# Ledger of designs, part 115: peptides against a protein of PDB entry 4Z5W

Target 1, 305 residues: chain A of PDB entry 4Z5W
Amino acid sequence: IPDVFLELNKLWYFSAQSNLFNGEMPRSLSNSRSISLLSLRNNTLSGQIYLNCSAMTNLTSLDLASNSFSGSIPSNLPNCLRLKTINFAKIKFIAQIPESFKNFQSLTSLSFSNSSIQNISSALEILQHCQNLKTLVLTLNFQKEELPSVPSLQFKNLKVLIIASCQLRGTVPQWLSNSPSLQLLDLSWNQLSGTIPPWLGSLNSLFYLDLSNNTFIGEIPHSLTSLQSLVSKENAVEEPSPDFPFFKKKNTNAGGLQYNQPSSFPPMIDLSYNSLNGSIWPEFGDLRQLHVLNLKNNNLSGNIP

## One batch from the design tools (peptide; made by RFdiffusion4, then SolubleMPNN)

Design b2_p19_2_s1 (from b2_p19_2, 6 letters changed)
Fold by OpenDDE base, seed 5:
Order: structure tokens, then C-alpha cells, then sequence
Structure b2_p19_2_s1 (fold): chain B 305 residues (1-305), chain A 19 residues (1-19)
């Protein structure tokens, strides 16, 4: 990428995603006063990520995903006072979340999917201080760690939490009950155990629940048949979605399905591939907005309602 | 404005594998 961004003093949006750009990010781009949205996703950019937050006063969205960047996660990003969305998916940092992210009050959406992030306990302890955080994607990190259940953890404004395919141990964490605005929860493809907690049915905005491919036991909580978002079409306030898409891949060889907004996900309860027992509740018929109910590969018995 | 679809194999969101 040429170092010409000093001359582009009116550049508000720069999208150079899905190209073959290599080398380092231009210094003039790292000092751009005009840029609001920067997307360099899916290139071969390298070196350390550096942004001059004192210069980049208009930066609101940063997408550097799927690049060959190295080194540490930039600890100065909280100084970018308007920065709301960060996509660092598929950047192999081999690092912990910087302690400075406790001060990241502008942050609304963060993805570190498949970024070799370590220490989930530290990550969640840091990120809980981001009071405006609504979307958190941590898929394919924290391999074989334990999902912390510390009741003091609070994500009050969290709407989307995705921590899939981490081989995480533990139980469904009680601190999620402190997230009443949660709309989408994916904890699939872990080693989570215990029972599915009844308080999940109290999350009135929860329309997408994926707990599939874990080691959950016991009965399906009857409270899941009363999930308000699945009973009635509430006027979901169109909140601004993150500037990065979500991808769901059903098979290793299949293309990923792109979802531009959390609302683009089908209303779903997936509890498949667990050790759940008991009956299917007839009251699942009350979930008129539910598109997908997946209960396959469990120990369920009785009549299908 | 819908961001143009990026069909890149980027793990940017939910990666669930069907067994």
C-alpha cells in the first residue's frame, strides 16, 4: 500500500479488503486524521500493528482481520477515543488481552476469533470494564482453559457472546445472568459440563442459543419454553450492528455463511450432541418465533409433542 | 448500508462445526 494518505485529507472510508497487499501498514495511514472506517481485512500485511491514536481522532472502525501481523496487541488502542469496532480475527498474536483495555470505554464490538489469544480469565476480567461492549467474539482461542464462573464478572450491555470451539471446561457461568440484554449466546464445541441453568430462560432478548457439542446433563430447563423473544415479535430496537460480519461454518469443507447482523441469525435453540435426558416439553410449541429446535444426539425419552 | 459480502474464509464470527 503506498504511503500517500497525508494527501487524502478527506478520506473518511478506506476499504482495501480481500486484496493481495503485503508489507507494513503505511505510516501516513497510521496518522490519518480524516479516516473513520479502516478495513484492510484479508490481505498479507505484516509487521507490528501501530496506530497513532492522537492523530487518528476520527477512527471509529478498524478491521485488520486475516492478515500476517505479528507482535503484541496494540496497547494504545483505548486512546483512540472514538474507536467502537475492532476486528482482529485470524491474526495470530499468541498473546493475552492488554491490561489497558480496561479503559476502552468507546469499544462496542470486539472480535479475536482464531487469534491465538490466551488466558480467558484475564481476558474477561479486563473486558468487563468496557461498559459499552455489546459484541464479543472469542471463538477458537483459550484451548483447554477453564471458563471462569466468578460471580463478580459483569457484562451489563452484552448482546452477542460467542466463545465456541475453545475446548473450554467448566459450567455455564452464573455471571451471564448479569447480561439481561443478551440476544445471542454460542458456547458450542466446548467441554462444558453440569446442567443447563434455568435462569437462561429469564434472558428475555435471547433468540439464539447454541450449547451444542458439550457434555451437559440433566433435563432441558422448562424455562426455555418461555423465552419472551421466541414467544412474541417484540420490536427489537435496531441497534447498530458491528461493522464486521459474522461467519457460521457448518462443515470444515463448506463455505461459511455470512451474517451481516445478529438479527440475520435464525431464531434457534441448539442443544444437540449433549447428554440431556427427560422429555421434550410440549410448551416448545409456544415459541412461535423459533425457526430451529435441535435436540438430536441426547438421551431424551418419551413422546415427541 | 449493507457492507458488501466478503466471502473470504475469515473466522470473524460463529465457527460452529457440525459433527
Amino acid sequence: as target 1 above (305 residues)
Amino acid sequence: SSTPPDYSLTDQGILTYQA
Scores: peptide ipSAE 0.018, ipTM 0.602, DockQ to the pose 0.099; fails the geometry check
Fold by OpenDDE base, seed 1:
Structure b2_p19_2_s1 (fold): chain B 305 residues (1-305), chain A 19 residues (1-19)
Amino acid sequence: as target 1 above (305 residues)
Amino acid sequence: SSTPPDYSLTDQGILTYQA
């Protein structure tokens, strides 16, 4: 990318996604006072990510996903006082989340999907201080770590939590009950054990639950048949979506389905590929808004309702 | 057993793929 952004003193939006750009980010871009939305996703950009937050006073959205950046996560990003959305998916940092992110009050949406992030305990302890954090994607990190169950963890405004494919050990953490506005929870493809906790059914906004491909045991909590968002339409709160899309593949060879907002996900309960036993509750029929109920590859018995 | 999907092959991997 040429270093010409100093001349673009009115540049508000720059999108150069899915090109063949290589090398480092232009210094003029890292110092742009006018830019609000920067997307350089899916290029071959390299080097250390550096943004002059003192200059970039209008920066609200940053998408650098799927680039060849290296080094540490920029610890100065919380100084970008208007920065709401960060997509750092598929950047191989091999790092911990900076402690400075405790002060990241502008942050609403964060993705580190497949970014070689380490130390989930530290990450969650830091990110709980982001009071405006609504969307958190940490998929494909923290390999074989333990999901912390510290009851003091609080994500009060969290709407979307995705921590999938981490091979995480532990149980469904009680601190998630402190997120009453949670709409989407994906903890699939871990090594989570124990029972599915009944308090999940008290999350009145939860319309998408993926606990598939874990080692859960016991019965399906009957409280899941009472998920209010799946019983009635009235609780579909249209909230501001993150500036980055969500992707879900059904098959390895298929293109990923793009979802521009969490509300575009089909209402789903996926508990497949566990060791759950007992019956399928007939009261799942009360979930009139539910599109997908996946209970395959468990130890369930009794009558199919 | 379902094989974990290879998330590395595409720029699309924010959410999990079921194999």
Scores: peptide ipSAE 0.018, ipTM 0.617, DockQ to the pose 0.217; fails the geometry check
Fold by OpenDDE base, seed 3:
Structure b2_p19_2_s1 (fold): chain B 305 residues (1-305), chain A 19 residues (1-19)
Amino acid sequence: as target 1 above (305 residues)
Amino acid sequence: SSTPPDYSLTDQGILTYQA
């Protein structure tokens, strides 16, 4: 990418994703006063991520995902006072979340999917201070760590939490009950154990629940049959989506499905590939908005309602 | 399937891969 952005003093949006750009990010771009949205996703950019936050006063969205960046997560990003959305998916950092992110009050959406992030306890302890954080994607990190259950953890405004494919140990954390606005929860492909907690059914905005491919035991909590978002359409709060899309791939050979908004996900309960027992509740029939109920590969018994 | 899908083939914010 040429270093010509100093002359582009009115540049608001720069989108150059899915090209063949290599080398470092241009210094003139890292110092752009005008740019609000920057997307360089799916290139071969390398070196350290550096942004001059004192110059980049209009930066609101940053997408650098699927690049060959190295080094530390840039600790100065909280100084970008308007920065709301960060996509750092598929950047191999081999790092912890910077302590400076405690002060990241502008942050609304963060993805570190498949970014070799370490120390989930520290990450969640830091990110809970981001009062405006609504979307958090941490898939393919924290390999074999324990999902913290510390009751003091609080994500009041959290709408989307995705921490899949981490081989995480522990239980469904009680601190999630403090997230009454949660719409999408994905904890699939972990080593989570214990029972599925009944308080999940009290999350009135929860329309997408994936707990598949874990080691959960006991009965399906009957309270899941009363999820208000799945009973009635009236509770679908349209909130502003993150500037980055979500991707779900079903099979290794299939194309990924792109979801531009959390609301574009099919209403779903996936509890498949666990050790759940007992009956399938007939009252799942009351979930008139539910598109997908996946209970396969459990120890369930009785009649199929 | 018992194997997580190959996440290496996705260019963007990977949610979950259902096998």
Scores: peptide ipSAE 0.023, ipTM 0.662, DockQ to the pose 0.200; fails the geometry check
Fold by OpenDDE base, seed 2:
Structure b2_p19_2_s1 (fold): chain B 305 residues (1-305), chain A 19 residues (1-19)
Amino acid sequence: as target 1 above (305 residues)
Amino acid sequence: SSTPPDYSLTDQGILTYQA
């Protein structure tokens, strides 16, 4: 990318995604006073990520995903006082979340999917201080770590939590009960154990639950048949989505499905590929908004209602 | 044994792999 952005003093939105750009990010771009939305996703950009947050006073969205950036996560990003959305998916940092992110009050949406992030305990301890954090994607990190169950963790404004495919150990963390606005929870493809907690059914905004491919035991909580968001549509407040899309891959050989917003996900309960027992509750029939109920590959018995 | 899906191929905030 040429270093010509000094002349572009009115540049509000720059999208150069899905090109063949290589080399470092231009210094003039890293110092742009006008830019609000920056997307360089899916290129071959390299070097250290650096943003002059004192200059980039209008920056609200940053998408650098799927690039060959290296080095540390930029610890100065909290100084970008208007920065709301960050997509750093597929950047191989091999790092922990910076302690400075405790001060990241502008942050609303963060993705580190497949970014070689380490220490989930530290990451969650830091990110709980982000008072405006609504979307957190941490898929394909923290390999074989333990998911913290510390009840003091609090994500009061969290709407989307995706920590899939980490081989995480532990249980469904009780601190998620402190997230009453949670709409989408994906903890699939881990090594989570214990029972599915009944308090999940108290999350009145939860319309998408994926706990598939874990080691959960016991019965399906009857409280899941009373998920208010799946009974009626009346309370679906569409809030601002992240500026980055979500992707769900259905099969190894298939392309991922792109979802531009959490509300684009089908209402779903996926508990498949566990060790759940007992019966299927007939009251799942009360979930009139439910599009997908996946209970396959469990130890369920009795009649199919 | 469900082989964990190779998530490496998608530029995408990968949610889940359905085996």
Scores: peptide ipSAE 0.021, ipTM 0.636, DockQ to the pose 0.212; fails the geometry check

Design b2_p19_2_s2 (from b2_p19_2, 5 letters changed)
Fold by OpenDDE base, seed 5:
Structure b2_p19_2_s2 (fold): chain B 305 residues (1-305), chain A 19 residues (1-19)
Amino acid sequence: as target 1 above (305 residues)
Amino acid sequence: SSTPPDYSKTDLGILTFEV
């Protein structure tokens, strides 16, 4: 990428995603006063990520995903006072979340999917201080760690939490009950155990629940038949989506389906591939907004309602 | 087969898994 961004003093949006750009990010770009949205996703950019937050006063969205960046996560990003959305997916940091992210009050959406992030306990302890954090994606990190259940963790404004395919141990964490605005929860493809907690049915905005491919036992909580977002349409809050897309992959050989916003996901309860027992509640028929109910490969018995 | 999708090769920012 040429070092010409000093002359581009009116450049508000720079999208150079899915190209063959290599080398380091140019210094004039790292010092751009005009850029609000920067996307360099899916290139071969290298070196350390450095942004001069004192210069980049208009930066609101940063997508550097799927690049060959190395080194530490930039600890100065909280100084970018307007920065809301960060996509660092598929950057192999081999690092922990910086302690400075406790001060990241502008942050609304963060993805570290498949970024070799370590120490989930530290990550969640830090990120709970981000009072405006609504979307958190941590898929394919924290391999074989324990999902912390510390009740002091609080994500009050969290709407989307995705921590899939981490081989995480533990139980469904009780601190999620402190997230009443939660709309989408994906904890699939872990080693989570215990029972599915009844308080999940109290999450009135929860329209998408994926707990598939875990080791959950016991009955399906009857409270899931009373999820208000799945009973009635009246609670569909149109909120600003993150500037990065969501992806769902049905099969190893299939392309990922792209979803531009969380509300583009079909209303779903997936409890498949667990060790759940008991009956299917007839009251699942009350979930008039539910598109997908997947209970496959459990120990369920009785009649199908 | 309930094999987790290998997302190590994909640019997927957010993945939900349908098996």
Scores: peptide ipSAE 0.030, ipTM 0.684, DockQ to the pose 0.210; fails the geometry check
Fold by OpenDDE base, seed 3:
Structure b2_p19_2_s2 (fold): chain B 305 residues (1-305), chain A 19 residues (1-19)
Amino acid sequence: as target 1 above (305 residues)
Amino acid sequence: SSTPPDYSKTDLGILTFEV
C-alpha cells in the first residue's frame, strides 16, 4: 500500500480487504486525521500494528483481520476515543489482552477470533470494564484454560458472546445471568461440564444458543421452552451491528456462510454432542420462532414429542 | 504442537474471518 494518505485529508472510508497487499501498513495511514472506517482484512500485511490515536481522532472502525502482523496487541487503542469496532481475528499475537483496555469506553465490538490470545480470566476481568461492549468474539483462543465462573464479572450490555473452539473447562458461568440483553451465545466446541443452568431460559432476548460439542450432563432445562424471543416475534431492536461480518462453516458446507449482522443467524438451540439425558420437552413446540433445534448425539430418551 | 485447524472440515463455531 503506497504511503500517500497524508494528501488524502478528506478520506473517510478506506476498504482494501481481500487483496494481495504485503509489507507494513503505511505510516501516513496510521496518522490519518480524517479516516473513520479502516478495513485491510484478508491481506498479507506484516510488522507491528501501530496507530497514532492522537492523530486518528475520527477512527471508529478497524478491521485488520487475516494479516501477518506480529508483536503485541497495541495497548494505546483505548486512546482512539471514537474507536468502536475492532477485528483482530487471525492475527497471531501470542499475548494477553492489555490492561489499558479497562479504559476502552468507546469499544462496542471486539474480535480476537484465532489470535493466539492467552489468559481468559485476565481477558474477561479487563473487558468487563468496557461499559459499551456489546459484541465479544474470542473463538480459537485460551486453549484448555478454565472459563472463569467468578460472580463479580459483569457484562451488562453484552448482546453477542462467542467463545467457541477453546477446549475450555468449567461450567456455564453464572455471571452471564447479569447480561439480560444477551441475544447470541456460542460456547460450542469446548470441554464445558455440569448441567445447563435454568437461568438461561430467563434471557428474554436470547434467540441463538450454541452449547454443542461439550460435556454437559443432566436434563435439558425446561426453562429453555419459555425463551421469550423464540415464543414471540419481539422486534429485537436492531442495535448497530458490528462493522465486521460473522462466518460459520458447518462440516457439510464447503463454502461457509457469511452473516453481516447477528440478526441474520437463524433462531437456534444447539445442544448436540453432549451427555444430556431425560426427555425432549413437548413445550419446545411453543418456540414458534425457532428455526433449528439440534439435540443429536446425547443420551436423551422417551418419545419424540 | 497446535495443528492449525483444518478449516475445510471442522466446525469451529462462529468466526470473524473468512474460511
Scores: peptide ipSAE 0.463, ipTM 0.822, DockQ to the pose 0.320
Fold by OpenDDE base, seed 1:
Structure b2_p19_2_s2 (fold): chain B 305 residues (1-305), chain A 19 residues (1-19)
Amino acid sequence: as target 1 above (305 residues)
Amino acid sequence: SSTPPDYSKTDLGILTFEV
């Protein structure tokens, strides 16, 4: 990418995604006062990510996903006082979340999907201080770590939490009950154990629940048949619109389905590939908004309602 | 045993898995 952005003093939006750009990010771009939306996703950009937050006073969205950047996560990003959305998916940092992110009050949406992030306990302890955080994606990180269950963790404004494919140990953490606005929860493809907690059914905005491919035992909580968002349409809470797409892949060989908004996901309960027992509750029939109920590959018994 | 989807090769911002 040429180092010409100093001349583009009115540039508000720059998208150069899905090209063949290589080398480092231009210094003139890292110092742009005008840019609000920056997307360099799906290139071969390399080096350390550096942004001059004192200069980049209009930066609201940053998408650097699927690049060859390396090194530490930029600890100065919280100084970008208008920065709301960060997509750092598929950047191999091999790092922890910076302690400075405790001060990241502008942050609303964060993705580190498949970014070699380490220390989930520290990450969650830091990110809970982001009072405006609504979307958090941590998929394919923290390999074989333990999901912290510390009840003091609070994500009060969290609407979307995705921590899939981490091989995480532990149980469904009680601190998630402190997120009453949660709409989408994906904890699939972990090594989570214990029972599915009944308080999940109290999350009145939860329309998408994926707990598949874990080691959960016991009965399906009857409270899941009372998920208010799946009973009635009337509780359509304002959705987070992150400036990055969501992808759902059904099969390794299929193209990922792109979803521009969390609402574009079909209302779903997936509890498949666990060790759940007991009956399928007939009251799942009350979930009139539910599109997908997946209970396959469990130890369920009794009548199919 | 369901094989975990290999997303390492795909340009995915947010990953949800259907297994």
Scores: peptide ipSAE 0.025, ipTM 0.667, DockQ to the pose 0.203; fails the geometry check
Fold by OpenDDE base, seed 4:
Structure b2_p19_2_s2 (fold): chain B 305 residues (1-305), chain A 19 residues (1-19)
Amino acid sequence: as target 1 above (305 residues)
Amino acid sequence: SSTPPDYSKTDLGILTFEV
């Protein structure tokens, strides 16, 4: 990418995603006063990520995902006072979340999917201080760590939490009950154990639940048949989605389906590939907004209602 | 046991595994 952005003093949006750009990010781009939306996703950019937050006063969205960046996560990003959305998916940092992110009050959406992030306990302890954080994606990190169950963790405004495919140990953490606005929860493809907690059915905005491919035992909580977002349409809060796409992969050989918004996900309960027992509740028929109910590969018995 | 999909080659915001 050429170092010409000093001349582009009115540039508000720059998208150069899915190209063949290599080398480092231009210094003029890292100092742009005008840019609000920056996407360089899916290139071969390298070096350290550096942004001059004192200059980049209009920066609201940053997508650097699927690049060859190296080094530490930029600890100065909280100084970008308007920065709301960050996509750092598939950047191999081999790092922990910086302590400075406790001060990241502008942050609304964060993805570190497949970014070699370490120490989930520290990450969640830091990110709980981000009072405006609504979307958090941490998939393919924290390999074989324990999902912290510390009741003091508070994500009051959290709407989307995705921590899939981490081989995480532990149970469904009770601190999620402190997130009453939660709409999407994906904890699939972990080593989570215990029972599915009944308080999940109290999350009145929860329309998408994926707990598949874990080691959950016991009965399906009857409270899941009363999820208000799946009973009635009244709770479909169309809130602003993050400026980064979501990808769902249905099959190992299929390309991922791109979803531009969390609301584009079908209303779903996936509890497949666990060790759940008991009957299928007939009251799942009350979930008139439910598109997908996946209970396959469990120890369920009785009649299909 | 379904093997987790290889996501190493995909741009991933959200990984939902339909296996």
Scores: peptide ipSAE 0.028, ipTM 0.681, DockQ to the pose 0.193; fails the geometry check

Design b2_p19_2_s3 (from b2_p19_2, 5 letters changed)
Fold by OpenDDE base, seed 2:
Structure b2_p19_2_s3 (fold): chain B 305 residues (1-305), chain A 19 residues (1-19)
Amino acid sequence: as target 1 above (305 residues)
Amino acid sequence: SSTPPDYSQTDLGILTFEA
């Protein structure tokens, strides 16, 4: 990418995604006062990520995903006072979340999916201080770590939590009960154990639950049959989505389906590929908004209602 | 046994694989 952005003093939106750009990010771009949305996703950009947050006063969205950036996560990003959305998916940092992110009050949406992030305990301890954090995607990180269950963790405004395919150990963390606005929870493809907690059914906005491919035991909580968002449509507050899409891959051989907003996901309960026992509750029939109920590959018994 | 999803092609918020 040429270093010509000094001349583009009215540049509000720059998207150069899915090109063949290589080398470092231009310094003039890292110093742009006008840019609000920057997407360089899916290129071959390299070097260290550096943004002059004192200059980039209008930056609201940053997508650098699927690049060959290296080094540390930029610790100065919290100084970008308007920066709301960060997509750093598929950037191999091999790092922990910077402690400076405790001060990241503008942050609403963060993805580090497949970014070789380490220390989930530290990451969650830091990110809980982001009072405006609504979307957190941490899939394919923290390999074989323990998901912290510390009840003091608080994500008050969290709506989307995706921490899939980390081989995480532990249980469904009780601190998620402190997130009453949670709409989407994906903890699939881990090594989570214990029972599915009944308090999940108290999350009135939860319309998408994926706990599949874990080691959960016991009965399906009857409280899941009373998930208010799946009983009636009336309370679905469509909030602003992250500026980055989500992907759900249906088959290992298929491309991922792109979803531009969490509300575009089908209402779903997936508890498949666990060790759950007992009966299927007939009251799942009360979930009139539920599109997908996946209970396959468990130890369930009795009649199919 | 479910085959773990191949996330190698995804650069965004990755949800689960239907295996």
Scores: peptide ipSAE 0.025, ipTM 0.654, DockQ to the pose 0.201
Fold by OpenDDE base, seed 4:
Structure b2_p19_2_s3 (fold): chain B 305 residues (1-305), chain A 19 residues (1-19)
Amino acid sequence: as target 1 above (305 residues)
Amino acid sequence: SSTPPDYSQTDLGILTFEA
């Protein structure tokens, strides 16, 4: 990318995604006073990520995903006082989340999907201080770590939590009960164990639950038949989505389905590929908004209602 | 047992897994 952005003093939006750009990010771009939305996703950009937050006073969205950047996560990002959305998916940082992110009050949406992030305990302890954090994606990190169950963890405004395919150990963490606005929870493809907790059914905004491909045991909590967002449409809060897309793959060989908004996900309960037992509750029929109920590959018995 | 989807080649902001 040429270093010509100093002359573009009115540049508000720059998207150069899905090209063949290589080399480092231009210094003029890292110092742009006018830019609000920056997307360089799906290129071959390299080097260390550096942003002059003192200059980039209008920066609200940063998408650098699927690039060949190296080094540490930029610790100065919290100084970008208007920065709300960050997509750092598929960047091999091999790092922990910086302690400075405790001060990241502008942050609303963060993705580190497949970014070689380490130490989930530290990550969650830091990110809980981000009071405006609504979307958190940490998929394909923290390999074989233990999911913290510390009840003091608090994500008050969290709406989307995705921590899939980490081979995480532990149980469904009770601190999630402190997130009453949670709409989407994906903890699939881990090594989570224990029972599915009944308090999940108290999350009145939860319309998408994926706990598939774990080692959960016991009965399906009857409280899941009372998820208010799946009973009635009244709780469907249209909220501002992150500026980065969501991708869902059904099959290893299929292209990912792109979802531009979390609200575009089908209302779903997926508990497949566990060791759940007992009956299928007839009251799942009360979930009139539910599009997908997946209970396959469990130890369920009795009659199908 | 389903095999985990290979996401190594996908440009993914957010991964949800359907097995």
Scores: peptide ipSAE 0.023, ipTM 0.652, DockQ to the pose 0.198; fails the geometry check
Fold by OpenDDE base, seed 3:
Structure b2_p19_2_s3 (fold): chain B 305 residues (1-305), chain A 19 residues (1-19)
Amino acid sequence: as target 1 above (305 residues)
Amino acid sequence: SSTPPDYSQTDLGILTFEA
């Protein structure tokens, strides 16, 4: 990418995604005073990520996903006082989240999917201080770590939490009960154990629940039949989606589906591939908004309602 | 046996949908 952005004093949006750009990010771009949205996703950019946050006073969205960047996560990003959305998916950092992210009050949406992030306990302890954080995607990180259950963790404004395919150990964390605005929870493809907690049914905005491919035991909580978002449409608060889309891939060979907002996901309860027992509650029939109920590959018994 | 979704090609917010 040519280093010509100093002349573009009115440039507020730059998208050069899905090209063949290589080398380092241009210094003039890293110092742009006018840019609000920057997307360089799906290129071959390399080197260390550097942004001059003191210059980049208008930066609101940053998408650098699927590049060959290396080194540490930029610890100065919280100094970008308007920066709301960050997509760092598929950047191999091999790092922990910087402690400076405790001060990242502008942050609303963060993805580190498949970025070789380490230490989930530290990550969640840091990110809980981001009071405006609504979307958190941490899939394919923290391999074989323990999902912290510390009750002091609080994500009060969290709407979307995705921590799939980490082989995480532990239980469904009690601190999620402090997230009453949670709409989407994906903890699939982990090694989570214990029972599914009844308080999940008290999350009145929860319309998408994926706990599949874990080691959960016991009965399905009857409280899941009372999820208000799945009983009636009236509780779906459409909040602004993150600037990055979500991706659902069903099969290794199938094209993934892109979803531009969480509300575009089909209402779903997926508890498949666990060790759940007991009956299927007939009251799942009360979930009139539910599109997908997946209970396959469990130890369930009795009649199918 | 469930095969994990191949997330290797996506840089988006990954949601696991089983087929």
Scores: peptide ipSAE 0.037, ipTM 0.706, DockQ to the pose 0.188; fails the geometry check
Fold by OpenDDE base, seed 5:
Structure b2_p19_2_s3 (fold): chain B 305 residues (1-305), chain A 19 residues (1-19)
Amino acid sequence: as target 1 above (305 residues)
Amino acid sequence: SSTPPDYSQTDLGILTFEA
């Protein structure tokens, strides 16, 4: 990428995603006062990520995902006072979340999917201080770690939490009950155990729940038949989506389905591939907004309602 | 048997793979 961004003093949006750009990020781009939206996703950019936050006063969205960047996660990003959305998916940092992210008050959406992030306990302890954090994607990190259940963890404004395919041990963490605005929870493809907690049914905005491919036992909580977002449409808060899309693949050979907004996901309860027992509650029929109920590959018995 | 999806090739917030 040429180092010409000093001359582009009116450049508000720069998208050069899905090209073959290599080398380092241009210094003039890292010092741009005009850029609000920056996407360099899916290139071969390398070196250390550096942004001059004192110069980049208009930066609101940063997408550097799927690049060959190396080194540490930039600890100065909290100094970018308008920066709301960060996509660092598929950048192999081999690092922990910087301690400085405790001060990242502008942050609303963060993805580190498949970024070789380590220490989930430290990551969650740091990120809970991001009071405006609504979307957190941590899929394919923290391999074989334990999901912390520390009751003091608080994500008050969290709407989307995705921590899939981490081989995480532990149980559904009680601290999630402190997230009353949670709309989407994906903890699939882990090694989570214990029972599914009844308090999940008290999350009135929860319309998408994926706990599939774990080791959960016991009965399906009857409280899941009372999820208010799945009973009535009246509580659908239209909120601004993160500036990065979500992807769902149905199989390893299929292209990922792109979802631009969390609200574009079908209302779903997926509890498949666990060790759940007991009956299917007839009151699942009250969930008039539910599109997908997946209970396959469990130890369920009785009549199908 | 549901095989876990290979997310190694995916760049964005991956939701669950339906097996």
Scores: peptide ipSAE 0.030, ipTM 0.691, DockQ to the pose 0.206; fails the geometry check

